# Peptides against a protein of PDB entry 4Z5W, part 49

Target 1, 305 residues: chain A of PDB entry 4Z5W
Amino acid sequence: IPDVFLELNKLWYFSAQSNLFNGEMPRSLSNSRSISLLSLRNNTLSGQIYLNCSAMTNLTSLDLASNSFSGSIPSNLPNCLRLKTINFAKIKFIAQIPESFKNFQSLTSLSFSNSSIQNISSALEILQHCQNLKTLVLTLNFQKEELPSVPSLQFKNLKVLIIASCQLRGTVPQWLSNSPSLQLLDLSWNQLSGTIPPWLGSLNSLFYLDLSNNTFIGEIPHSLTSLQSLVSKENAVEEPSPDFPFFKKKNTNAGGLQYNQPSSFPPMIDLSYNSLNGSIWPEFGDLRQLHVLNLKNNNLSGNIP

## One batch from the design tools (peptide; aimed at target 1 R41)

Design b2_p21_3_s2 (made by RFdiffusion4, then SolubleMPNN; from b2_p21_3, 11 letters changed)
Fold by OpenDDE base, seed 2:
Structure b2_p21_3_s2 (fold): chain B 305 residues (1-305), chain A 21 residues (1-21)
Amino acid sequence: as target 1 above (305 residues)
Amino acid sequence: SPTEIVIPPTRPDIDTSAIIT
């Protein structure tokens, strides 16, 4: 990418996604006073990620995902006082989340999917201080770590939590009960154990629940048959979605289905591939908004309602 | 007027925020 952005004093949106750009980000781009939305996703860019946050006072969205960047996560990003959305997926950092992210009050959406992030306990302890954080994607990190269950953890405004395919141990963490606005929870493809907690059915905005491919035991909580978002059409006010898309893969080799908004996900309960027992509650029939109920590959008994 | 620069994709997009099920 040429170093010409000093002359582009009115540039507010720059997208160069899914090209063959290589080398480093140009210094004039890292110092752009006008740019608000920057997407360089899916290129071959390299070097250290550096942004002059004192100059980049208009930066609101940053998508650098799927590039060959190296080095540390930029610890100065919280100094970008308007920066809301960050997509750093598929950048191999091999790092912990910087402690400076405790001060990242502008942050609303963060993805580190498949970025070789380490120490989930530290990550969640830091990110809980981001009071405006609504979307958190941490899939394919933290391999074989324990999902912290510390009751003091609090994500007040969390709407989307995706921590799939980490081989995480532990239980469904009780601190999620402090997230009453949670709409989408994916903890699939882990080694989570214990029972599915009944308080999940009290999350009135929860329309997408994936707990599949874990080691959960016991009965399906009857409270899941009363999930308010699945009983009635809530006119969920379309909140501003993250500036990055979501992708759902059914298998490792398939292309993912792209979802531009969390609301584009089909209303779903997936509890498949666990060790759940007991009956299927007939009251799942009351969930008129439910598109997908997947209970296969469990130890369930009785009649299918 | 504010300036926009959009360089169209030359290759398929890649799953960046993947939910693996």
Scores: peptide ipSAE 0.421, ipTM 0.905, DockQ to the pose 0.726
OpenDDE base, seeds 1, 3, 4, 5: peptide ipSAE 0.417, 0.391, 0.405, 0.395; ipTM 0.900, 0.873, 0.907, 0.891

Design b2_p21_3_s3 (made by RFdiffusion4, then SolubleMPNN; from b2_p21_3, 9 letters changed)
Fold by OpenDDE base, seed 3:
Structure b2_p21_3_s3 (fold): chain B 305 residues (1-305), chain A 21 residues (1-21)
Amino acid sequence: as target 1 above (305 residues)
Amino acid sequence: SPTEIVIPPTRPDIDTGALMT
């Protein structure tokens, strides 16, 4: 990418996604005063990620995902006072979340999917201070760590939490009950154990629940039959979705499903591939907005309603 | 007016956003 962005004093949006760009990010781009949305995802860019946040006062969205960047997560990003959305998926950092992210008050959406992030306890302890954080995606990190259950953790404005495919140990964390705006929870493909907590059914905005491919035991909480978002069409307040798409990997050789917005997800309860027992509650029939109920590969008994 | 620059993709977009399983 040429180093010509100094002359582009009105540049607001720059996308060079899914090209063959190599080398470092141009210094003039890292100092752009005008740029708001930057997407360089799916290239072969290298070097360290550096942004001059004191210059980049208009930066609101940053997508650098799937590049060959090296080094640390840039600790100065919280100084980009308008930066809301960050996509760092598939960048191999081999690092922890910087402590400076405690001050990241502009942050609304963060993805580190498959970025070799370590120490989930530290990551969640840091990110809970991001008061405006609504979307957090940490899939394919923290391999075989324990999901912290510390009751002091609080994500008040969290709407989307995805921590799939980490082989995480532990239980469904009680601190998620402090996230009343939670719409989407994916903790699938972990080693989570214990019972599914009844308080999940009190999350009135929760329309997508994936707890599949874990080691959960006991009965399905009857409270899941009363999930308000699945009983009635709540006017899902279409809050601005993250500028990065969501990808659901289908188990089939067909390409992943892309969802541009969380609202585009089919309303779903997936509890499949666990060790759940007891009956399937007939009251799941009251969930008129539910598109997918997946309870297969459990120890469930009785009649299928 | 603000300037927009879009360099069109030359290869398929890949699962680079939020990964779900």
Scores: peptide ipSAE 0.405, ipTM 0.896, DockQ to the pose 0.800
OpenDDE base, seeds 1, 2, 4, 5: peptide ipSAE 0.402, 0.400, 0.025, 0.352; ipTM 0.908, 0.898, 0.617, 0.869

Design b2_p21_3_s4 (made by RFdiffusion4, then SolubleMPNN; from b2_p21_3, 11 letters changed)
Fold by OpenDDE base, seed 2:
Structure b2_p21_3_s4 (fold): chain B 305 residues (1-305), chain A 21 residues (1-21)
Amino acid sequence: as target 1 above (305 residues)
Amino acid sequence: SPTEIVIEPTRPDIDTGAIIT
């Protein structure tokens, strides 16, 4: 990418995604006063990620995902006072989230999917201070760590939480009950254990629940048959609209289906591939908005309603 | 007026952003 952005004093949107750009991000772009939305995802860009946040006063969205960037997560990003959305998926940092992210009040959407992030306890302890955080994606990180269940953790405005395929141990964390606006929860493909907590059914905005491929035991909470978002259409809750897409993989080898909005996901309860027992509640028939109920590969008994 | 620069993709997009399994 040429170093010509100093002259482009009216440039507010730059997208160069899915090209063959290599080398470092140009210094003039890292100092752009006008740029608001920057997407360089799916290139072969390299070097250290550096942004002059004192100059980049208009930066609101940063998509650098799937590049060959190296080094640390830029600790100065919280100084970009308008920066809302960050996509750092598939950048191999091999790092912890910087402590400076405690001050990241502009942050609304963050993805570190498959970015070799370490220490989930520190990550969640830091990110809970991001009061405007609505979307958090941490899939394919924290390999074999324990999902913290510390009740003091609080994500008040969280709408989307995705922490899949981490081989995480622990239980469904009680601190998620402090997120009443949660719309999408994916904790699939972990080693989570214990029972599925009944308070999940009190999350009135929760329309997508994936707890599949874990080690959950006990009965399916009857409270899941009363998930308000799945009973009625009335809760047009303002959707989180991150400037990065979501991808659902059916199989590890298949290309993911792209979803631009969380609402594009079918309303779903997936509890498959666990050790759940007891009956399938007939009251799942009351969930008129539910598109997918997946309870296969459990120890369930009785009649299928 | 504000300027927009869009360099169109030369290859398919890949799973970036939020990954659900």
Scores: peptide ipSAE 0.366, ipTM 0.891, DockQ to the pose 0.804
OpenDDE base, seeds 1, 3, 4, 5: peptide ipSAE 0.057, 0.360, 0.033, 0.196; ipTM 0.635, 0.888, 0.622, 0.827; seed 1 fails the geometry check

Design b2_p21_4 (made by RFdiffusion4)
Pose (drawn by RFdiffusion4):
Structure b2_p21_4 (pose): chain A 291 residues (1-233, 242-249, 256-305), chain P 21 residues (1-21)
Amino acid sequence: IPDVFLELNKLWYFSAQSNLFNGEMPRSLSNSRSISLLSLRNNTLSGQIYLNCSAMTNLTSLDLASNSFSGSIPSNLPNCLRLKTINFAKIKFIAQIPESFKNFQSLTSLSFSNSSIQNISSALEILQHCQNLKTLVLTLNFQKEELPSVPSLQFKNLKVLIIASCQLRGTVPQWLSNSPSLQLLDLSWNQLSGTIPPWLGSLNSLFYLDLSNNTFIGEIPHSLTSLQSLVSKPDFPFFKKGLQYNQPSSFPPMIDLSYNSLNGSIWPEFGDLRQLHVLNLKNNNLSGNIP
Amino acid sequence: SSAPSNATFPSDSTDNGNYLF
């Protein structure tokens, strides 16, 4: 990508995604005062990611995903004070999230999917301090690590939480109850154990729950039949494993408890869930009748 | 210059790496 971005001082929108571009991002792009939306994803771009945050005061959305970059996660990123969305998926950082990210107060959406992020314990202790974070994708990282149960964790405004296919040990942590506005929860494809917490049924905005492919035991909590959003009625897309979904509401309401060790019966009160589109209880130890 | 509030990226069907399972 040519180094001509000092000359293009009115450019607020640049999208070069899904091409064959390689090499580093030109330094002038890293200094662009006017750039607001930048999407370079799905190229062969490489090197240490450098962004001058004193210079790029208009940067609101950054998508460098699926590229050949290496080095660390830039620690100066919280200083890009208008930056609201970062898609860093499929960049092999082989690194932890910098502590400075606790100061990233403009951040509302973040994806480190399949990016070789280590130490979920430190990553979540940091990111809980980003007060406006509404969506977080940590899928395919933290391999075989433990999902922290530390009760001090609070993600208050969190709407979407996805940490799948990390083979995480531990249980569904109670501190998730500190995310009362949670819409979409995906903990699938992990090693999670214990029972399914009844408090999940207390999440009034939750419409999508993927607990599939874990080691969960015990009963289906009765509170799931009283889930409010299941009973009654921005750009950074998601892929399901790939089928594209543009926003969280693009996902039909679902309960997927499949591929666990769950026991007991199916509650008749599930009939109260009139807005439920998908119910997947396959590959469990469930017994009794079908209500 | 700055982007209007309704500005978004073009449609792209290529995998962006933001995954759910």

Design b2_p21_4_s1 (made by RFdiffusion4, then SolubleMPNN; from b2_p21_4, 7 letters changed)
Fold by OpenDDE base, seed 2:
Order: C-alpha cells, then sequence, then structure tokens
Structure b2_p21_4_s1 (fold): chain B 305 residues (1-305), chain A 21 residues (1-21)
C-alpha cells in the first residue's frame, strides 16, 4: 500500500479488504486525521500494528483481521477516543490483553478470534471494565485454560459472547447472569462440564444458545422452554451490529456462511454432543420463534413430543 | 474427545474472520 494518505485529507472510509497487499501498514495511514472506518481485512500485511491515536481522532472502526501482523497487541488503542469496533481475528499475537484496555470506554465490539490470546482470567478481568462492550468474540484462544466462574465479573451491556473451540474447562459461569441483555451465547466445542444452569432461561433477550460439543450432564433445564425472545416476537430494537462479519460453518467441507448482523442468525438452541439425560420437555412447543432445536448425540430418553 | 472441525483442517486458513461454530 503506498504511503500517500497525508494527501487524502477528506478520506473518511478506506476499504481495501480481500486483496493481495503485503508489507507494513503505511505510516501516513497510521497518522490519518480524516479516516473513520479502516478495513484492511484478508491481506498479507506484516510487521507490528501501530496507530497514532493522537492523530487518528476520527477513527471509529478498525478491521485488520486475517493478516500476517506480529508482536504485541497495541496498548495505546484506548487513547483512540472514538474507536468502537476492533476486528483482530486471525492475527497471531501470542499475547495477553493489555491492562490499558480497562480504560477503553469507547469500545463496543471486539474480536480476537483465532489470535493466540493467552490468560482468559486476565482477559475477562480487564474487559469487564469496558462499560460500552456489547460484542465479544474470543473463539480459538486460551487452549485448555479454565473458564473463570468468579461472581464479581460483570459485563452489564453484553449482547453477544462467543468463546468457542478453546478446549476450556469449568462450568457455565454464574457471572453471565449479570448480563440481562445477552442475545447470543456460544460456548461450543469446549470441555465445559456440570449441569446447564436454570438461570439461562431468565435471559429474556437470548435467542441463540450454542452449548454443543461439551461434557454437560443432567437434565435440560425446563426454564429454557420459557425464553421470552423465542416465545414471542418482541420488538428487538435493532441495536447497531459490529462492523465485522461472523462466519458459521454448516459442514466441515463448506466455506463459512457470512453473517453481517447477529439478528440474521436463526433462533437456535443447540445442546448436541453432550451427556444430557432425562426427557425432551413438551413445552419446547411453546417456543414459536425457534428455528433450530438440536439435541442429537445425548443420553436423552422417553417420548419425543 | 472430538477435535473441533477446524482442528481437522489447519489449511482452512480460508475461514475469513470471526468463527461461530
Amino acid sequence: as target 1 above (305 residues)
Amino acid sequence: SRAPPNARFPSDSTEKGNLIF
């Protein structure tokens, strides 16, 4: 990418995703006063990520995902006072979340999916201080760590939490009950154990639940048949989605389907590939908005309603 | 233990961003 962005003093949106750009990010781009949205996703850019937050006063969205960047997570990003959305998916940092992120008041959406992030306890302890954080994606990190269950953890405004495929140990954490606005929870493909907690059915905005491919035991909590978002068409106020897409694989051999908004996901309960027992509750028939109920490969018994 | 589908194909570097399983 040429180092010409100082001349582009009216440039507010730069999208150069899915090209073959290599080398480092241009220094003039890292100092742009005009840019609000920056997307360089899916290139071969390399080196250390550096942004001059004192110059980049208009920066609101940053997508650097699927590049060959290396080194530490930029600790100065909280100084970008308007920065709301960050996509750092597939950047191999081999790092912890910086302590400076405790002060990241502008942050609304964060992805570190498949970024070799370490220490989930420190990451969640830091990120709980981000008062405006609504979307958090931490998939394919924290390999074989323990998911912290510390009740003091609080994500008051959290709407989307995705921590899939980490081989995480532990239980469904009680601190998620402090997130009453939660709409989407994915904890699939871990080593989570214990029972599915009944308080999940009290999350009235929860329309997508994936707990599949874990080691959960006991009965399906009856409270899941009372999930208000799946019983009635509540006017879910379309809150602004993150500026980065999500990808769901339907099959091992298929490319991921792109979802631009969490609201575009089919309403779903997936509890498949666990060790759940007992009956299927007939009251799942009351979930009139439910598109997908997946209970396969469990120890369930009795009649199918 | 079933390996995650993505652990079967390390060459699926083509998954372009935020994974939901």
Scores: peptide ipSAE 0.117, ipTM 0.735, DockQ to the pose 0.179
OpenDDE base, seeds 1, 3, 4, 5: peptide ipSAE 0.159, 0.109, 0.056, 0.029; ipTM 0.741, 0.734, 0.727, 0.701; seeds 1, 5 fail the geometry check

Design b2_p21_4_s2 (made by RFdiffusion4, then SolubleMPNN; from b2_p21_4, 8 letters changed)
Fold by OpenDDE base, seed 1:
Structure b2_p21_4_s2 (fold): chain B 305 residues (1-305), chain A 21 residues (1-21)
Amino acid sequence: as target 1 above (305 residues)
Amino acid sequence: SVAPSNARFPKDDKDRGNLIF
């Protein structure tokens, strides 16, 4: 990418996704006063990520995902006072979340999916201070760590939480009950144990629940049959999506389906590949908005309602 | 509802940042 962004003093949107760009991010781009949206996703860019937040006063969205960047997570990003969305997926940092992110009040959406992030306890303790945080994606990190269950953790504005494929141990954390606006929860492909907690059914905005591929035991909590977002359409809060896409695997060998908005996911309860017992509740018939109910590969018994 | 784009292009296979399994 040429180092000409000083001349482009009116450039508001720079989109260069899915090209073959290599080398470092241009210094003039890291100092752009005009750019609001920057996406360099899916290239072969390298070097240290550096942004001059004192210069980049209009920066609202940053997508650097799927590049060959190295070094530390930029600890100065909270100084980018308008920065709302960050996609750092597939950047191999081998690091913890910076303590400076406690001050990241502009942050609304963050992804570190598959970025070799370590220490989930520290990450969640830091990120709970981001009062505007709505979307958090931490998939493919924290390998074999324990998911913290500390009741003092609070994500009051959280809408989307994805912490899949981490081999995490522990239980469904009670601190999630403090997130009444939660719409999408994915904790699939972990080593989570215990029972599925009844308070999940009190999350009136929860339309997508994936707890599949864990070690959950006991009965399906009856309270899941009363999820208000799945009973009625009236609770479909159209919230602004993160400025980064999501990818759902349809098959192990197939390309992922791209979803530009969390609201574009089919309403789903996936509890498959656990050790759940008891019956399927007839009251699942009340979930008129549910598109996918996946209960396969459990120890369920009785009649199918 | 925005229909999921079948990103069948080989470039899109690299772009699977935010995987939902």
Scores: peptide ipSAE 0.216, ipTM 0.725, DockQ to the pose 0.233
OpenDDE base, seeds 2, 3, 4, 5: peptide ipSAE 0.171, 0.026, 0.177, 0.090; ipTM 0.718, 0.626, 0.713, 0.707; seed 5 fails the geometry check

Design b2_p21_4_s3 (made by RFdiffusion4, then SolubleMPNN; from b2_p21_4, 8 letters changed)
Fold by OpenDDE base, seed 1:
Structure b2_p21_4_s3 (fold): chain B 305 residues (1-305), chain A 21 residues (1-21)
Amino acid sequence: as target 1 above (305 residues)
Amino acid sequence: PVAPSDARFPEDSTDKGNLIF
């Protein structure tokens, strides 16, 4: 990418995603006063990520995902006072979340999916201080760590939490009950154990629940049949989606389907590939908004309602 | 209704950020 962004003093949106760009991010781009939305996703860009937050006063969205960047996570990003959305998916950092992110009050959406992030305990302890954080994607990190169950963790405004495919140990954490606005929860493809907690059914905005491919035992909580977002349409508050796409795999070998908005996900309960027992509750028939109920590969018995 | 895969962006099979499984 040429170093010409000083001359582009009116450039508000720069998208150069899914190209063949290599080398470093231009210094003039890292100092742009005009840019609000920057996407360089899916290139071969390299070097260390550096942004001059004192210059980049209009920066609201940053997508650098799927690049060959190296080095540390930029600890100065909280100084970008308007920065709301960060996509750092598929950047191999081999790092912990910077402590400076405790001060990241502008942050609404963060992805580190498949970024070799370590120490989930520290990451969640830091990110709970982001009062405006609504979307958090931490998939394919924290390999074989324990999902912290610390009751003091609070994500008051959290709407989307995805921590899939981490081989995480532990149980469904009680601190998630402190997130009453949660709409989407994906904890699939972990090593989570214990029972599915009944308080999940009290999350009135929860329309997408994936707990598949874990080691959960016991009965399906009857309270899941009373999820208000799946009973009626009235509670579906469309909020601003993150400025980055999500990718759902159809199967293990297929490319991911791109979803531009979490609201575009089909309303779903996936509890497949666990060790759940007992019956399927007939009251699942009350979930009139439910599109996908996946209970396969469990120890369920009785009649199918 | 299945939300149409908004075919406006070419499915780059290499862009697999933010995976939901």
Scores: peptide ipSAE 0.152, ipTM 0.674, DockQ to the pose 0.238
OpenDDE base, seeds 2, 3, 4, 5: peptide ipSAE 0.133, 0.107, 0.058, 0.038; ipTM 0.692, 0.702, 0.656, 0.688; seed 2 fails the geometry check

Design b2_p21_4_s4 (made by RFdiffusion4, then SolubleMPNN; from b2_p21_4, 9 letters changed)
Fold by OpenDDE base, seed 4:
Structure b2_p21_4_s4 (fold): chain B 305 residues (1-305), chain A 21 residues (1-21)
Amino acid sequence: as target 1 above (305 residues)
Amino acid sequence: PVAPADAVFPQDSSDNGNLVF
């Protein structure tokens, strides 16, 4: 990418995603006063990520995902006072979340999916201080760590939590009950154990639940048949979605389906590939908004209602 | 299905940064 952004003093939106750009980010881009939305996703960009937050006063969205960047996570990003959305998916950092992110009050959406992030306990302890954090994606990190169950963790405004494919140990953490606005929860493809907690059915906005491919035991909580978002058409509050796409992979060999918004996900309960027992509750018939109920590959018995 | 570790996606679908499984 050429170092010409100093002349582009009115450039508000720069999208150069899905190209063949290589080398480092140009210095003039890292100092742009006008840019609000920056997307360089899916290139071969390299070097250390550096942004001059004192210059980049209009930066609201940053997408650098699927690049060859290296080094540390930029600890100065909280100084970008308008920065709301960060997509750092598929950047191999081999790092922990910086302590400075405790001060990241502008942050609403964060993805580190498949970014070699370490120490989930520290990450969640830091990110709970981000009072405006609504979307958190941490998939394919924290390999074989324990999902912290510390009841003091509080994500009051959390809407989307995705921590899939981490081989995480532990149980469904009770601190998630402190997130009453949670709409999407994916903890699939871990080594989570214990029972599915009944308080999940109290999350009235929860329309997408994936607990598949774990080691959960016991009965399906009857409270899941009363999930309000799946019983009635709640007015889906058109909440500001993150400026980064989601990808749902149906098959290991297929390309992921792109979803531009969390609201584009089909209403779903996936509890497949566990060790759940007991019956299928007839009251699942009350979930009039439910599109997908996946209970396959469990130890369920009795009649299908 | 095995969790796709290094799924070499075609360039346009290699953008599977934010994987929802």
Scores: peptide ipSAE 0.251, ipTM 0.687, DockQ to the pose 0.206
OpenDDE base, seeds 1, 2, 3, 5: peptide ipSAE 0.020, 0.023, 0.021, 0.067; ipTM 0.640, 0.643, 0.651, 0.694; seed 2 fails the geometry check

Design b2_p21_5 (made by RFdiffusion4)
Pose (drawn by RFdiffusion4):
Structure b2_p21_5 (pose): chain A 291 residues (1-233, 242-249, 256-305), chain P 21 residues (1-21)
Amino acid sequence: IPDVFLELNKLWYFSAQSNLFNGEMPRSLSNSRSISLLSLRNNTLSGQIYLNCSAMTNLTSLDLASNSFSGSIPSNLPNCLRLKTINFAKIKFIAQIPESFKNFQSLTSLSFSNSSIQNISSALEILQHCQNLKTLVLTLNFQKEELPSVPSLQFKNLKVLIIASCQLRGTVPQWLSNSPSLQLLDLSWNQLSGTIPPWLGSLNSLFYLDLSNNTFIGEIPHSLTSLQSLVSKPDFPFFKKGLQYNQPSSFPPMIDLSYNSLNGSIWPEFGDLRQLHVLNLKNNNLSGNIP
Amino acid sequence: SPPDTLFPLSFPEFWKPWHYP
């Protein structure tokens, strides 16, 4: 990508995604005062990611995903004070999230999916301090680590939480109850154990729950039949494993408890869930009748 | 949100096998 971005001082939108571009991002792009939306994803771009946050005061959305970059996660990123969305998926950082990210108050959406992020314990202790974080994708990282149960964790405004295919040990942590506005929860494809916590039924905005492919035991909590959003009625897309979904509401309401060790019966009160589109209880130990 | 058209790189993914009770 040519180094001509000092000359293009009115450029607020640049999208070069899904091309064959290689090499580093030109330094002038890293210094662009006017750039707001930048999408370079799905190229062969490489090197240490550098962004001058004193210079890029208009940067609001950054998508460098699915590229050949290496090095660390830039620690100066919280200083890009208008930056609201970062898609860093499929960049092999082989690194932890910098502590400075606790100060990233403009951040509303973050994806480190399949990025070789280590130490989920430190990563979550840091990111809980980003007060405006509404969506977090940590899928395909933290391999075989433990999902922290530390009760001090609070993600208050969190709407979308996805940490799948990490093979995480532990249980569904109670501190998730500190995210009362949670819409979409995906903990699937992990090693999670214990029982399914009844407090999940207390999440009034939750419409999508993927607990599939875990080691969960015990009963289906009765509170799931009283889930409010299941009973009654921005750009950074998601892929389901790939089928594209543009926003969290693009997912039809779902309960997927499949591929677990759950026992007991199916509650008749599930009939109260009139807005439920998908109910997947396959590959469990469930017994009794079908209500 | 436009769909992605080209993927010049491949990135490994480490999915665990299906769990059966």

Design b2_p21_5_s1 (made by RFdiffusion4, then SolubleMPNN; from b2_p21_5, 12 letters changed)
Fold by OpenDDE base, seed 3:
Structure b2_p21_5_s1 (fold): chain B 305 residues (1-305), chain A 21 residues (1-21)
Amino acid sequence: as target 1 above (305 residues)
Amino acid sequence: IPPITYQPLEFEENYPPIVLP
């Protein structure tokens, strides 16, 4: 990418995704006063990520995902006072979340999917201070770590939490009950154990629950049959979606499904591939908004309602 | 072996970065 952005004083949006760009990010781009949305996703960009946040006063969205960047996560990003959305998926940092992210008040949406992030306890302890954080994706990180259950963790405004395929140990953490606005929870493809907690049914905005491919035991909580978002449409909070799409790969041989908004996900309860026992509750029939109920590969018994 | 059919939600296209040869 040429180093010409100093003269582009009116450049508000720069999208150069899915190209063949290599080398480092231009210094003039890292100093752009005009850019609000920057996407360089799916290139071969390398070197360290550096942004001059004192210059980049209009930066609201940063997508650098699927690049060959190296080094540390930029600790100065919280100084980008308007930066809301960060996509750093598939950037192999081999790092922890910077302590400076405690001050990241503008942050609303963050992805580190498949970014070799380490120390989930520190990551969650830091990110809980981001009062405006609504979307958090930490999939394919924290390999074989323990999902912290510290009751003091609080994500008050969290809408979307995705921490899948981490081989995480532990239980469904009680601190998620402090997220009453949670709409989407994916903890699939971990080594989570214990029972599915009944308080999940009190999350009135929860329309997508994936706990599949874990080691959960016991009965399906009857409270899941009373999830208000799945009973009626009345509680659908229209919120601004993150500037980055979600991807769900349903087949090894197929391209992933792209979801531009969390609301584009089908209303779902997936508890498949666990060790759950007991009956299927007939009251799942009350979930008139539910599109997918997946209970396969459990130890369930009795009648199918 | 559960069929590795469902990959978790990611914010990224499963396109490998176009590694120029």
Scores: peptide ipSAE 0.025, ipTM 0.587, DockQ to the pose 0.039
OpenDDE base, seeds 1, 2, 4, 5: peptide ipSAE 0.021, 0.018, 0.026, 0.020; ipTM 0.559, 0.569, 0.619, 0.541; seed 4 fails the geometry check

